# Peptides against a protein of PDB entry 5HOI, part 14

Target 1, 351 residues: chain A of PDB entry 5HOI
Amino acid sequence: FRYMPFSPAGTPFGFTDRRYLTMNEVGYVSTVKNSEQYSITVSFFDVGRFREYHFEDLFGYDLCFLNEKGTLFGQSKTGQIQYRPHDSIHSNWTKIIPLQAGERITSVAATPVRVIVGTSLGYFRSFNQFGVPFAVEKTSPIVALTAQNYRVFSVHYSQFHGLSYSLSELGTSSKRYYKRECPLPMSLPNINSDMKKDANLDYYNFNPMGIKSLFFSSYGDPCIFGSDNTLLLLSKWRSPEESKWLPILDSNMEIWKMSGGKETTDIHVWPLALAYDTLNCILVKGKHIWPEFPLPLPSEMEIRMPVFVKSKLLEENKAILNKKNEIGADTEAEEGEEDKEIQIPVSMAAE

## One batch from the design tools (peptide; aimed at target 1 L283 K285 E300 M301)

Design b1_p11_5_s4 (made by RFdiffusion4, then SolubleMPNN; from b1_p11_5, 7 letters changed)
Fold by OpenDDE base, seed 4:
Structure b1_p11_5_s4 (fold): chain B 351 residues (1-351), chain A 11 residues (1-11)
Amino acid sequence: as target 1 above (351 residues)
Amino acid sequence: MPAKDKIAELL
């Protein structure tokens, strides 16, 4: 086993000179090999809100995290990180993360207020958006990170315990755990004999954990999308005793249904983000399970959320509507979405 | 774009 650099929805090079370093609801970051250098492009889905930019990468950044304010880059072997704001208000900054012999940065995350670095030895390093350090914590080996505001979702791997996760809040004075190294019920990629097809082997070598992406939903619930193409959502994480992972989408089953029961073995979901009730994703047709170039437009896949999550969503939507009404935005609320019975996916019905 | 419509384009 080798710890590989992970970025949300990052793609391998495969047989090409280019790959996506990361992609999410904000945009996508690509890198192209240019002799001994790389050219990085930061592109956005909202072209009216953001301006695409590019730069020459002399370091070979293999880690990336994109947010609405900037892009964090990292080099897994050297420990170099760079934050690039999308605007000119703040300067770019670079920092070297001290690494031990054989240590790698395995994941990086950035919010408008925090920068997080995780390593193969389980060093969790937190910074503000200007690269000022807060703390260094020793955890189990980190394999993936995502963050939203002050919250961090970390995935850990132990050879003895498998996958675990943590959910933490990075306050000004201290880190609070909502969950600390709890078991993560995600299936690891099986190295079946059929992974001898070059494309699947290339992806496995790039991402041995099979985590296509992890993100926070628009409601701030941790989400993970594994190699089984199931979207897991962590519900009730504020109540440690009630917290559970929910398989809110089997994307293979949804593709099959949407096709009218046709063969869809060559159609793949590449997850970007979870909005309210919609998975934002790239739909890919072909031999590779990941998007190629040019990037297709994102698609929206409706998620049949469990009833107890829907009730919370309805309360939060009412609270958002009430706040909009207090701000004087006359949006006629169409009252018309009655209680459509949430068909719990048959896979979630206990026999 | 709805995933259903995109799947129909890809089929």
Scores: peptide ipSAE 0.619, ipTM 0.967, DockQ to the pose 0.656
OpenDDE base, seeds 1, 2, 3, 5: peptide ipSAE 0.618, 0.616, 0.612, 0.619; ipTM 0.966, 0.967, 0.965, 0.967

Design b1_p11_6 (made by RFdiffusion4)
Pose (drawn by RFdiffusion4):
Structure b1_p11_6 (pose): chain A 322 residues (1-190, 198-318, 341-351), chain P 11 residues (1-11)
Amino acid sequence: FRYMPFSPAGTPFGFTDRRYLTMNEVGYVSTVKNSEQYSITVSFFDVGRFREYHFEDLFGYDLCFLNEKGTLFGQSKTGQIQYRPHDSIHSNWTKIIPLQAGERITSVAATPVRVIVGTSLGYFRSFNQFGVPFAVEKTSPIVALTAQNYRVFSVHYSQFHGLSYSLSELGTSSKRYYKRECPLPMSLPNDANLDYYNFNPMGIKSLFFSSYGDPCIFGSDNTLLLLSKWRSPEESKWLPILDSNMEIWKMSGGKETTDIHVWPLALAYDTLNCILVKGKHIWPEFPLPLPSEMEIRMPVFVKSKLLEENKEIQIPVSMAAE
Amino acid sequence: KREKLWKEINS
């Protein structure tokens, strides 16, 4: 099996010279093939706070993670990473991650206080926001990483357990695991979207902490999974809280559509900030549309029953209250 | 929110 470079909400090149590296509630990072180099553009949705800028990529970064304080870039092959703070007060720094034979950097993540690099051999290298290393750890092969403040949500893969996840906190003292390689019941992919699933074999469209600090993941099944009771290991449950396919179906008047797709950015309490993609492909294009907001709904709505009540989709009060 | 999302989908 070949591990692929992962970034939250990243898009493939397809038949174009540009794609999105990473995408969330803060903004979007795109890269354009420029003869022999690349042109990286860092954009923001709150235009008033940060200024959109661009720079020339002489290394071919294919890994990226964005937070409110800076942008982290990474190269899956050479192992070079660069952290660019949004403000000009703080300097950019660059490090090169040691990579063994065939070892690839599979995912990177950054917070205002931590920088995380994961490799295909299971190396977990953590730094502060300035590049000072804390500790190098060996874990299962990492395929996806996201972090919030001091906490890290990592997704692992092997030939035995399949997909597993770890939830840990990088405290000032030492590293503490909340959950260590527990089952991750995310649906795996089972065509026009072939380009995407070669770029992202797991189908993990994005994963992120919620605005209130709960781990979330958005697989190829277009269902938002939230980790409940992660503080008590014996009570941990993955809860499906939004069937985005059902919501598009309800808003579209019960019509099956093959051209409307959801691209996850982040979860804010009960609202999924996303990009509504119209077209044959399931990933967003250029220019990037304005973000949309999709309220979460428990998957308790049956299509057949909703069609009877309407004879937008009107929902029976008895069912809506449930 | 739902009214805005519906208008965006059907635009």

Design b1_p11_6_s1 (made by RFdiffusion4, then SolubleMPNN; from b1_p11_6, 7 letters changed)
Fold by OpenDDE base, seed 2:
Structure b1_p11_6_s1 (fold): chain B 351 residues (1-351), chain A 11 residues (1-11)
Amino acid sequence: as target 1 above (351 residues)
Amino acid sequence: RDKELAELINS
């Protein structure tokens, strides 16, 4: 295992010269290899509110975080970070994060009021939006960060303890923890089963934790979307004893329902954000589990607790078929091995 | 919403 640079919903290059550095509800940041440099484009979904911009990247930024006010870039090896406001009235700033030998920036996050840098050695560095440092804290190794306003959701990894998470608030004078290095009940990528597909190996090499994205919901709840395509939401985090992870969406189950109960192996959910009761996502069709170019339009998927088991629906459909046969309805069941569309109960068909 | 996904699934 090695710590890799993580950005929310970032994609690998694969066999291409281009990738998404990050994407969320605001937009998407792409980078294209051009010899020894990169061309970065910051694109937005709301083209009426924001103007797309591009610049030449001589540093090879491999970390990115997009918010409504600007884009934070980072270079995992050199420790360089750059903040670029979307508004040209505000100046860009660059800073070098001091790294120890072998240390990497593993994740960066930015809000309109905070910049956060996490490292492979567990250095948690906080700054204001102008790059003025507040504090340096030593934590377990950081593998992912997201932030909303003053709140930070951090994912940590230890070889001994696996995945943990912290939820903190970066006030003016101090860091408050709501959760501090608590166990994160997220499934890691299964190397043995999934690595038989080349596309899964490429993604695993890019992101060995399988964290496709993490974000705060519109209600300010920490969310994480793993390799199992389950959206986890941290509920009741303000009450330490009541706090729990809720599997609020099995996206594989939802795709299966939306396909009429067909096994679709070529449709993938790529998470962007959780807005109210809908997962904003890119629906990816093809061999790769990540979006390619051009980026499809975002889709909305309603959140649902995974209450239904495919096997029970199959048994219920068999029981309904057997009852129809007992009632002497001359439905010529042509015994074709047609992938019997599992009649999804009408109440579960999304309108 | 289901139409766009159904179109994507069936395309």
Scores: peptide ipSAE 0.016, ipTM 0.649, DockQ to the pose 0.573
OpenDDE base, seeds 1, 3, 4, 5: peptide ipSAE 0.008, 0.014, 0.012, 0.008; ipTM 0.477, 0.636, 0.635, 0.476; seeds 1, 3, 5 fail the geometry check

Design b1_p11_6_s2 (made by RFdiffusion4, then SolubleMPNN; from b1_p11_6, 5 letters changed)
Fold by OpenDDE base, seed 1:
Structure b1_p11_6_s2 (fold): chain B 351 residues (1-351), chain A 11 residues (1-11)
Amino acid sequence: as target 1 above (351 residues)
Amino acid sequence: RRKKLAELINS
């Protein structure tokens, strides 16, 4: 295993001179290799709100995080980071992150109020939006980061323990953990089964963890989309004992349903964000599981929260029972309040 | 919105 630079929904170069450094609901950042230099373009989905901009990259930025206020870039080997506000009123800033021998920046994240740098040795570095450092913390090796406002979702990797996650809040005075290096129940890419196609090997070499993206939902819940194409949502994270990962979308199953039950091996979901009840994604058609150029317009997939709200199922079952009782005659069956386990309707167990 | 995946599947 090698620690690779991770950016949310970043794509490999493949056989091309260009790739997406990152993409999300705000936009997409591309880089084109021009001899020894790179040209970076920051593009937006809302062209009325934002203006596309480009610049020459002499450093070869391989890490990126896009937010509504700016773009954070990083170079995994040199430790250089750059923040570029989208608004020209605000100054760009550059900083060198001190790296130990063999250490790499593995992920970067930025919000309008925080910048976070994670490394292969588990250094978690926090900054304000101006690059002023708050703290350096030693954690397990960081493989992915995302952030929303003051909250950070970090994914860690240990050779002995596999994947773990942390959920933290970076206040002004202190870091609070909601979750600290808890097991992450995400399947890793299987080298033997999944690598039968050269395109999968190229992607694995780019992203050995198979994390296509991670983000916070519009409700502020951590989300992760792995190589299994399942969207996991961390529910009830404010209650450490009640917190659980919910498989809120199997995108392969949704593609299969929408194809009329045909095996579609050439359609892929590339996750961008979760907005309310919809996964914002790129639908990719082709040999590569990642979007090529030009970027297709985003699509929305409806999530089915497997949250049987016991109350809604009780209301729907009461409504179904009441409709049955309105059609069927006067049998006075007594109100025995037995705690009948709400049997999941067989129709939902077969989906 | 569902049209785009159906269009992609049927293309």
Scores: peptide ipSAE 0.039, ipTM 0.805, DockQ to the pose 0.364
OpenDDE base, seeds 2, 3, 4, 5: peptide ipSAE 0.036, 0.010, 0.036, 0.036; ipTM 0.794, 0.576, 0.793, 0.796; seed 3 fails the geometry check

Design b1_p11_6_s3 (made by RFdiffusion4, then SolubleMPNN; from b1_p11_6, 3 letters changed)
Fold by OpenDDE base, seed 1:
Structure b1_p11_6_s3 (fold): chain B 351 residues (1-351), chain A 11 residues (1-11)
Amino acid sequence: as target 1 above (351 residues)
Amino acid sequence: KREELAKLINS
């Protein structure tokens, strides 16, 4: 196993001179190799809110994180990071992260208020949005990071314990853990079964953990999308004992349903973000499981929360009952407050 | 949405 630089929804070069460094709901960052230099372009889906910009990269940035206020770049080997605001009002800043011999930056994340750097030795470095350091913490080796506001979702790897995750809040005075190096029930890529295709080997060499992306939902829940194409959401993370990973979408099953039950081996979901009840994603058609150039328009895939929110079902049942009462059916329903198990209508199980 | 995906799948 080798620690590789991870960025959310980043793509390999493959056989090309270009790749996506990162992509999410805000936009996509591409890099093109020009001899010994790179040209980076920061593109946005909302072209009315943001202006595309580009710059020459002399450092070979292999880490990226895009947010609504700027882009964080990192170079995994040299420890250089750069933050570029999207506006021209705020200045760019560059910093070198001190790395030990053999240490690599494995992931970076940025919010409008925090910058986070994770390393292959498990150094967790926190900064404000201006690159002023808060703290350095030693954790298990970090393989992926994402952040929203003050919250950080980190994925860790141990050769002995496999994948773990942490969920923390980076306040002004201290770091709070909601979860600290808890087991992550995500399947790792199976080298022996999946590596039969050269395209899968190229992707595995780029991303050995098979984490296509990780993000926070619009509700602030940690989400991860692995090599099994299942979207996992961390539910009830505020209650340590009640916290659970929910498989909220099997994208392979959804593609299969949408194909009318045809085996589709050439359609792939590339995750961007979770907005409410929809996965924002790129639908990729072709040999590669990742998007090529040009980037297709984002698609929305409806998630079926396997958790019947008892409240929504009660509201829908009340709305159905209210509609029946408006139609003048005098059903004397006796007010027996018994815990009636809300039977899932058979029609919702078959779709 | 379903129609665009049906177009992508059937294309």
Scores: peptide ipSAE 0.021, ipTM 0.681, DockQ to the pose 0.334
OpenDDE base, seeds 2, 3, 4, 5: peptide ipSAE 0.021, 0.011, 0.015, 0.011; ipTM 0.682, 0.507, 0.695, 0.508; seeds 3, 5 fail the geometry check

Design b1_p11_6_s4 (made by RFdiffusion4, then SolubleMPNN; from b1_p11_6, 4 letters changed)
Fold by OpenDDE base, seed 1:
Structure b1_p11_6_s4 (fold): chain B 351 residues (1-351), chain A 11 residues (1-11)
Amino acid sequence: as target 1 above (351 residues)
Amino acid sequence: NREKLKALINS
């Protein structure tokens, strides 16, 4: 695997000159390539609370993290980071992170009180919101970061051990671990099965871990959304022995249910955030699994444990259809077998 | 949600 720069819900350029650097519940950050320069736009979903702004990027920022107070940018190769408050009252600041030969910044995160930088060599660097350093720690190679308040969720990769995660709290004087490099039960993208479509190869080259996004829920639980389109939530993380990953949403199953049991290969869920019991997401239609331009309005998807098996629902519906045919109910609608909406029980239908 | 997805499926 190559260590690529990761940002939450970031998209590749593909065949275009534009991409999303990051997106979440606050908004979305786009970059457009103009010759050797980039134009960055920071856009918001709440247009009453925030004003869209743009600037010229001479550095080619490939890392981004958006929060309610500002945007953190990073350049993976040069080690440059920039924090831009949304409010013009607060000054922007820039810093160079010292990188070793071949080291890359792989992820950045920012809260109103902390800035975090992770690298391909496993350097974890912490700062306050003004760019004052707290500490440098050596960990396993960092592939993704997110943060909420003082808490940091980090994903690590080892060639020998696969994916691991840490959950830490960055106090003023010390770092506390709730979880330290524990196994992460997320499936990696399978090159041989998933790469039969060229569109999947482009995304894999951009994001070889298949982590579409990671965030904290509104309750402060770590969440991760992988290439399998399953939302995992870390439950009971305050109790080390009781902590477990819960598959709280299979988005492919929910799309299948909402389609009336039709096979849809062109609809994709792009995760933004988890608010209470709803996944805030972009519904994407097309060949690419990521949103294009313009960005569609967010959608909510109710979280549900994947308890239902698609095969059983298909068998039950076939059995109901066979019984209706035996009772001599007039065969009015010879609508082709492909167009028959599968009757999903009301208790299983997402509203 | 379901209506938005139905509209997206049928588009």
Scores: peptide ipSAE 0.040, ipTM 0.815, DockQ to the pose 0.576
OpenDDE base, seeds 2, 3, 4, 5: peptide ipSAE 0.040, 0.038, 0.039, 0.039; ipTM 0.815, 0.808, 0.810, 0.812

Design b1_p11_7 (made by RFdiffusion4)
Pose (drawn by RFdiffusion4):
Structure b1_p11_7 (pose): chain A 322 residues (1-190, 198-318, 341-351), chain P 11 residues (1-11)
Amino acid sequence: FRYMPFSPAGTPFGFTDRRYLTMNEVGYVSTVKNSEQYSITVSFFDVGRFREYHFEDLFGYDLCFLNEKGTLFGQSKTGQIQYRPHDSIHSNWTKIIPLQAGERITSVAATPVRVIVGTSLGYFRSFNQFGVPFAVEKTSPIVALTAQNYRVFSVHYSQFHGLSYSLSELGTSSKRYYKRECPLPMSLPNDANLDYYNFNPMGIKSLFFSSYGDPCIFGSDNTLLLLSKWRSPEESKWLPILDSNMEIWKMSGGKETTDIHVWPLALAYDTLNCILVKGKHIWPEFPLPLPSEMEIRMPVFVKSKLLEENKEIQIPVSMAAE
Amino acid sequence: STAAEDVKKML
């Protein structure tokens, strides 16, 4: 099996010279093939706070993670990473991650206080926001990483357990695991979208902490999974809280559509900030549309029963209250 | 929601 470089809400090149590196509620990072180099553009949705800028990529960064304080870039092959703070007060710093034979950096993540690099051999290298290393850790092969403040949500893969996840906190003292390689019941992919699933074999469209600090993941099944009771290991449950396919179906008047797709950015309490993509492909294009907001709904709606009540989709009060 | 208005505009 070949591990692929993962970034949250990243898009493939397809038949173009540009794609999105990473995408969330803060903004979007795109890269354009420029003859022999790349042109990286860092954009923001709150235009008033941060200024959109661009720079020339002489290394070919294919890994990226965006937070409110800075942008982290990474090269899956050479192992070079660069953290660019949004404000000009703080300097950029660059490090090169040691990589063994065939070892690839598979995912990177950054917070205002932590920088995380994961490799295909299971190396977990953590730094502060300035590049000072804390500890190097060996874990299962990492395929996806996201972090919030001091906490890290890592997704692992092997030939035995399949997909597993770890939830840990990088405290000032030492590293503490909340959950260590527990089952991750995310649906795996089972065509026009072949380009995407070569770029992202797991179908993990994005993963992120919620605005209130709960781990979330959005697989190829277009269902938002939220980790409930992660503080108590014996009570941990993955809860499906939004069937985005059902919502588009309800908003479209019960019509099956093959051209409307959801691209996850982040979860804010009960609202999924996303990009509504119209077209043959399931990933967003250029220019990037304005973010949409999709309220979460428990998957308790049956299509056949909703069609009877309407004879936008009207929902029976008895069913809506449930 | 804004998604519902956007979906209506797409149709």

Design b1_p11_7_s1 (made by RFdiffusion4, then SolubleMPNN; from b1_p11_7, 5 letters changed)
Fold by OpenDDE base, seed 4:
Parts: sequence; C-alpha cells; structure tokens
Structure b1_p11_7_s1 (fold): chain B 351 residues (1-351), chain A 11 residues (1-11)
Amino acid sequence: as target 1 above (351 residues)
Amino acid sequence: SSAAEKIKELL
C-alpha cells in the first residue's frame, strides 16, 4: 500500500497531460503539464459570482481544496502549501509543512476560517486562513480530509484496523471530537475484480482507497462516496451512541432506473456535493469513471432519505422564526440553535 | 440539469 495525495473529486492524468486537482459545488481546479511546469486554472460554476483565474505552478501541486473564498494547494512530497484567495482583498501565502523522511501530505482542506493538513504519518496540522498554526496532533495516518466552517471530517487508514473516520471541530482554543477514529464502513476497491480494466488500474494507482469524494452536506453532515458508488451520510453524529452511516444513494441503481433498465456500465457518477436532498454530480460516459475535458455541466440526483425530512423541518423552523420576528418577540435567537441537530420525529423515521 | 434528463442524452 502507498499513501497517495487525495483531493475531493480529483482525477488522474491517465494518458493525458491534464487532470482535475479537485472539484465541488463551487467549481473545479485543473492542471496541465507544460514540460517541467504546470498551468493551473481555477474555474467556477457560478461565473457571475467568481472570475476564473490561472497561474504557473513551478512546484507541481498534487493536492487541492476549493472553497468559496480561496483555493488551497499542496505538494505531497515537498510539504509546500499555498493558499490563493479568489479575491484581491487578501494576499496569497505559502508555507512549508515540515515532513519527516518518507512522510507525505496526503490531504489538505480549507474553509474561510481554517486550513488543515493531514499526513501519511497521521500528523494533523491546523492553521487559520492566514496560515498561522493552531496545533499539531498525532493521529492514525490520514488519507482524506474535508472541512466546513470549523468542522473537519478526516478519514484514517491503518493496516491493522482498515478505514476509520474522525469528526472534529477546530475552535479557537481547542479541538473537540464528535467522533474519534471510529470504524468507517466503506468498501475498499477490490483489486482482483476491478483491475481487469486498465482504466480501473490507473484510477486505483491514483486513489487506492477508492474515495471519489468526501464533503459536508448543506446540513453539515459528513458524506463519503466510495468505489462502490454508494453515497454514505453520517447521521446523528452529535449523539455518539446514535451515530450511524446511512447508504443514502446507490448511484449505479439510480442510473439503471433512470435508463429504463438499459445497460449503463459506461455511465458513471462523479460526486461533487450534497445540497439538501440532491447529489450534485458529473455524469460521465466512457471507459474512464472520471470526467475528462471539457467538464460536463453538473447534474442533480434526488436522494429519497431522511434529509428530505430535515429540509421540511428546516423550512418549517425558518417559517416559525420569521413569524416570531414579525411578532416582535425578543426571542434571543441563541447563536447555538443552528448547531442543534434536527431531531427527526420518530414517526417520520419509521417510514 | 436533472440526472434523469442527462442520462437520456447519454444513452
């Protein structure tokens, strides 16, 4: 096994000179080989909100994380990271992450308030958005990271224990764990069955964990999309005893249904994000399970799960809050209500 | 676009 640099929805070069470093609901980051250099382009789906930009990469960035405020780049071998704001308000910054012999940066994540670096030795490094360090923690080897606001979803790998996950919050003074190195019930790529196709071998060599992407839902629930093309959502993560992974979408089954039961072995889901009850994804046709160039427009796949109950409860709660505000009741909106887990009524969880 | 529409285009 080798630790490979992971970025959410990143694609291999394959037989091409270009790949996606990362993609999500905000946009996509591409890199093109130019002899010994790379040209990086940061593109956006909302072209009205953001301006595409490019730069020459002399370092060979192989890690990337895109958010609404900037792009974090990393070089897995050298430990170099760079944060590039999308706007001109803040300057670009660079930092060298100290790496031990054979250590690699395996994943990076960035929010508007945090930068996170995970390594093959399990060093978890946290920074603010300006690259000021908060802490260094030693965990199990990190293979993937995503972050939303102050929350971090980390995937760990041990040769003895397989995949685990952590869910943590990076406050100002301390890291809180909601989940710490708990078993992750995700299927690993099957080397013997999947390696019969050269395209699957190329993808496995690029991403041996088969994690196509991981993200937080619009509700702040950790999501992971593995090699089995199943979207897993972590439900009830605020209640340690109630926390469970929900298989909220079998994307192969949904493609098959939507085709009218035709052969769809060449149609693939490439996950971007989960917004409410809808998986934002790229639908890919061809031998490669990943999108090529140009990037197709995103598609939306509806998820028929308790997330719909959460959306309805959020709309109802917003409607109640708006009515309270119209009535001039000084209900101190406790800043803590946004972090209350939406309790699905037991009656609605049983259908 | 809906995935169902896009799948019909890809078939």
Scores: peptide ipSAE 0.487, ipTM 0.942, DockQ to the pose 0.540
OpenDDE base, seeds 1, 2, 3, 5: peptide ipSAE 0.480, 0.482, 0.481, 0.483; ipTM 0.939, 0.941, 0.941, 0.941

Design b1_p11_7_s2 (made by RFdiffusion4, then SolubleMPNN; from b1_p11_7, 5 letters changed)
Fold by OpenDDE base, seed 1:
Structure b1_p11_7_s2 (fold): chain B 351 residues (1-351), chain A 11 residues (1-11)
Amino acid sequence: as target 1 above (351 residues)
Amino acid sequence: SSAAELIKSLL
């Protein structure tokens, strides 16, 4: 296993000179390789609120986190981090995170009030928005981070225990844990089944945990979107004993429903954020499960708990079709094998 | 939903 740099909804280069470092509801950060240098562009979905900007990257930033106030960059190997406010009133700052031999920054997060750095050795470093350090804590190896305001959602990996998560609040004087290295019931990528496609191998090499993104919902609940394309939400996290992961969306099931029950293998959901009851996402058509260039417009997908079994719906629809064919035996209308859209019950149909 | 319309257009 190799610890790879993780950024929310970041994409690999693949066979291109371009990738997204990160994307969310605010916008998207792209990098273009030019010889040994990179050109970074910070783009926004709300073009009325924000102005796109670019800069030359001499360091090869491979970590990024975008928020409404600025962008945090990191270089996983050198330990360099840079915060760039979107507003020119505030100065950029750069720091070097001290790394041990073989240590990597694995994830970074930034809010308007906190900067967080996580490493492959499990060093959790917290800063204010000006890069003033608060604390260094030793945890299990960090593989992903996200943050909202003072709250941090961290994903950890152990060779013996698999995935765990923490939910913490970074006050001014102390760190509070709501959850500390609790088991994360997320499915890991299945190397043997999924690696038969070269495109999946490239993505796995980029992101071996299969975490497409993690974020806080608009209500401040931790969300994670794994390789199984299921959105998990941590419910009732304020009550340690009542806290549970809810599968609030099976995006493969929703694509299947929205397609009229067609088996599609070339449509993919790329998660951005959860706003109220809608997953903000990019719908990707193609061989790659990630968006290419140019970035498609975001789409909204309503959250729906996967209560229905696809196989039962297919059996019920086959039984309805067979009954129609038994009744329709008198009319020789060779209405061709047009792909009869599976009648999804209205209660299941995405409006 | 906007996603459903887009998926139908992508089929």
Scores: peptide ipSAE 0.260, ipTM 0.884, DockQ to the pose 0.837
OpenDDE base, seeds 2, 3, 4, 5: peptide ipSAE 0.259, 0.256, 0.254, 0.260; ipTM 0.885, 0.883, 0.883, 0.884; seeds 2, 3, 4 fail the geometry check

Design b1_p11_7_s3 (made by RFdiffusion4, then SolubleMPNN; from b1_p11_7, 6 letters changed)
Fold by OpenDDE base, seed 4:
Structure b1_p11_7_s3 (fold): chain B 351 residues (1-351), chain A 11 residues (1-11)
Amino acid sequence: as target 1 above (351 residues)
Amino acid sequence: SSAAKKIKELL
């Protein structure tokens, strides 16, 4: 096993000179080989909100994380990271992450308030958005990271224990764990069955964990999309005893249904994000399970899960809050209500 | 869903 640099929905070069470093609901980052250099382009789905930009990469960035405020780049071997704001308000910054012999940066994540670096030795490094360090923690080897606001979803790998996950919050003074290195019930790529196709071998060599992407839902629930094309959502993560992974979408089954039961072995889901009850994804046709160039427009796949109950409860709660505000009741909106887990009524959880 | 339209275009 080798630790490979992971970025959410990143694609291999394959036989091409270009790949996606990362993609999500905000946009996509591409890199093109130009002899010994790379040209990086940061593109956006909302072209009205953001301006595409490009730059020459002399370092060979192989890690990327895109958010609404900027793009974090990393070089897995050298430990170089760069944050590039999308706007001109803040300057670009660079930092060298100290790496031990044989250590690699395996994943990076960035929010508007945090930068996170995970390594093959399990060093978890946290920074603010300006690259000021908060802490260094030693964990199990990190293979993937995503972050939303102050929350971090980390995937760990041990040769003895397989995949685990952590869910943590990076406050100003301390890291809180909601989950710490708990078992992750995600299927690993099956080397014997999947390696019969050259395209699957290329993808496995690029991403041996088969994690196509991981993200937080619009509700702040950790999501992971593995090699089995099943979307897993971590439910009840605020309640340690109630927390469970929900298989919220079998994308192969949904493609098969939507085709009318035709053979769809060449149609693939490439996950971007989960917004409410809808998986935002790229539908890919071909031998490669990943999108090529140009990037197709995103597609939406509906999820039939308690997330719909959460959306309805959030709309109802917003409607109640708006009515309270119209009535001039000084209900101190405790800043802590956004962090209350939406209790699904027991009657709706049993269907 | 938009996916169901796209799958029909890809078939």
Scores: peptide ipSAE 0.521, ipTM 0.951, DockQ to the pose 0.541
OpenDDE base, seeds 1, 2, 3, 5: peptide ipSAE 0.511, 0.518, 0.511, 0.515; ipTM 0.949, 0.951, 0.949, 0.950

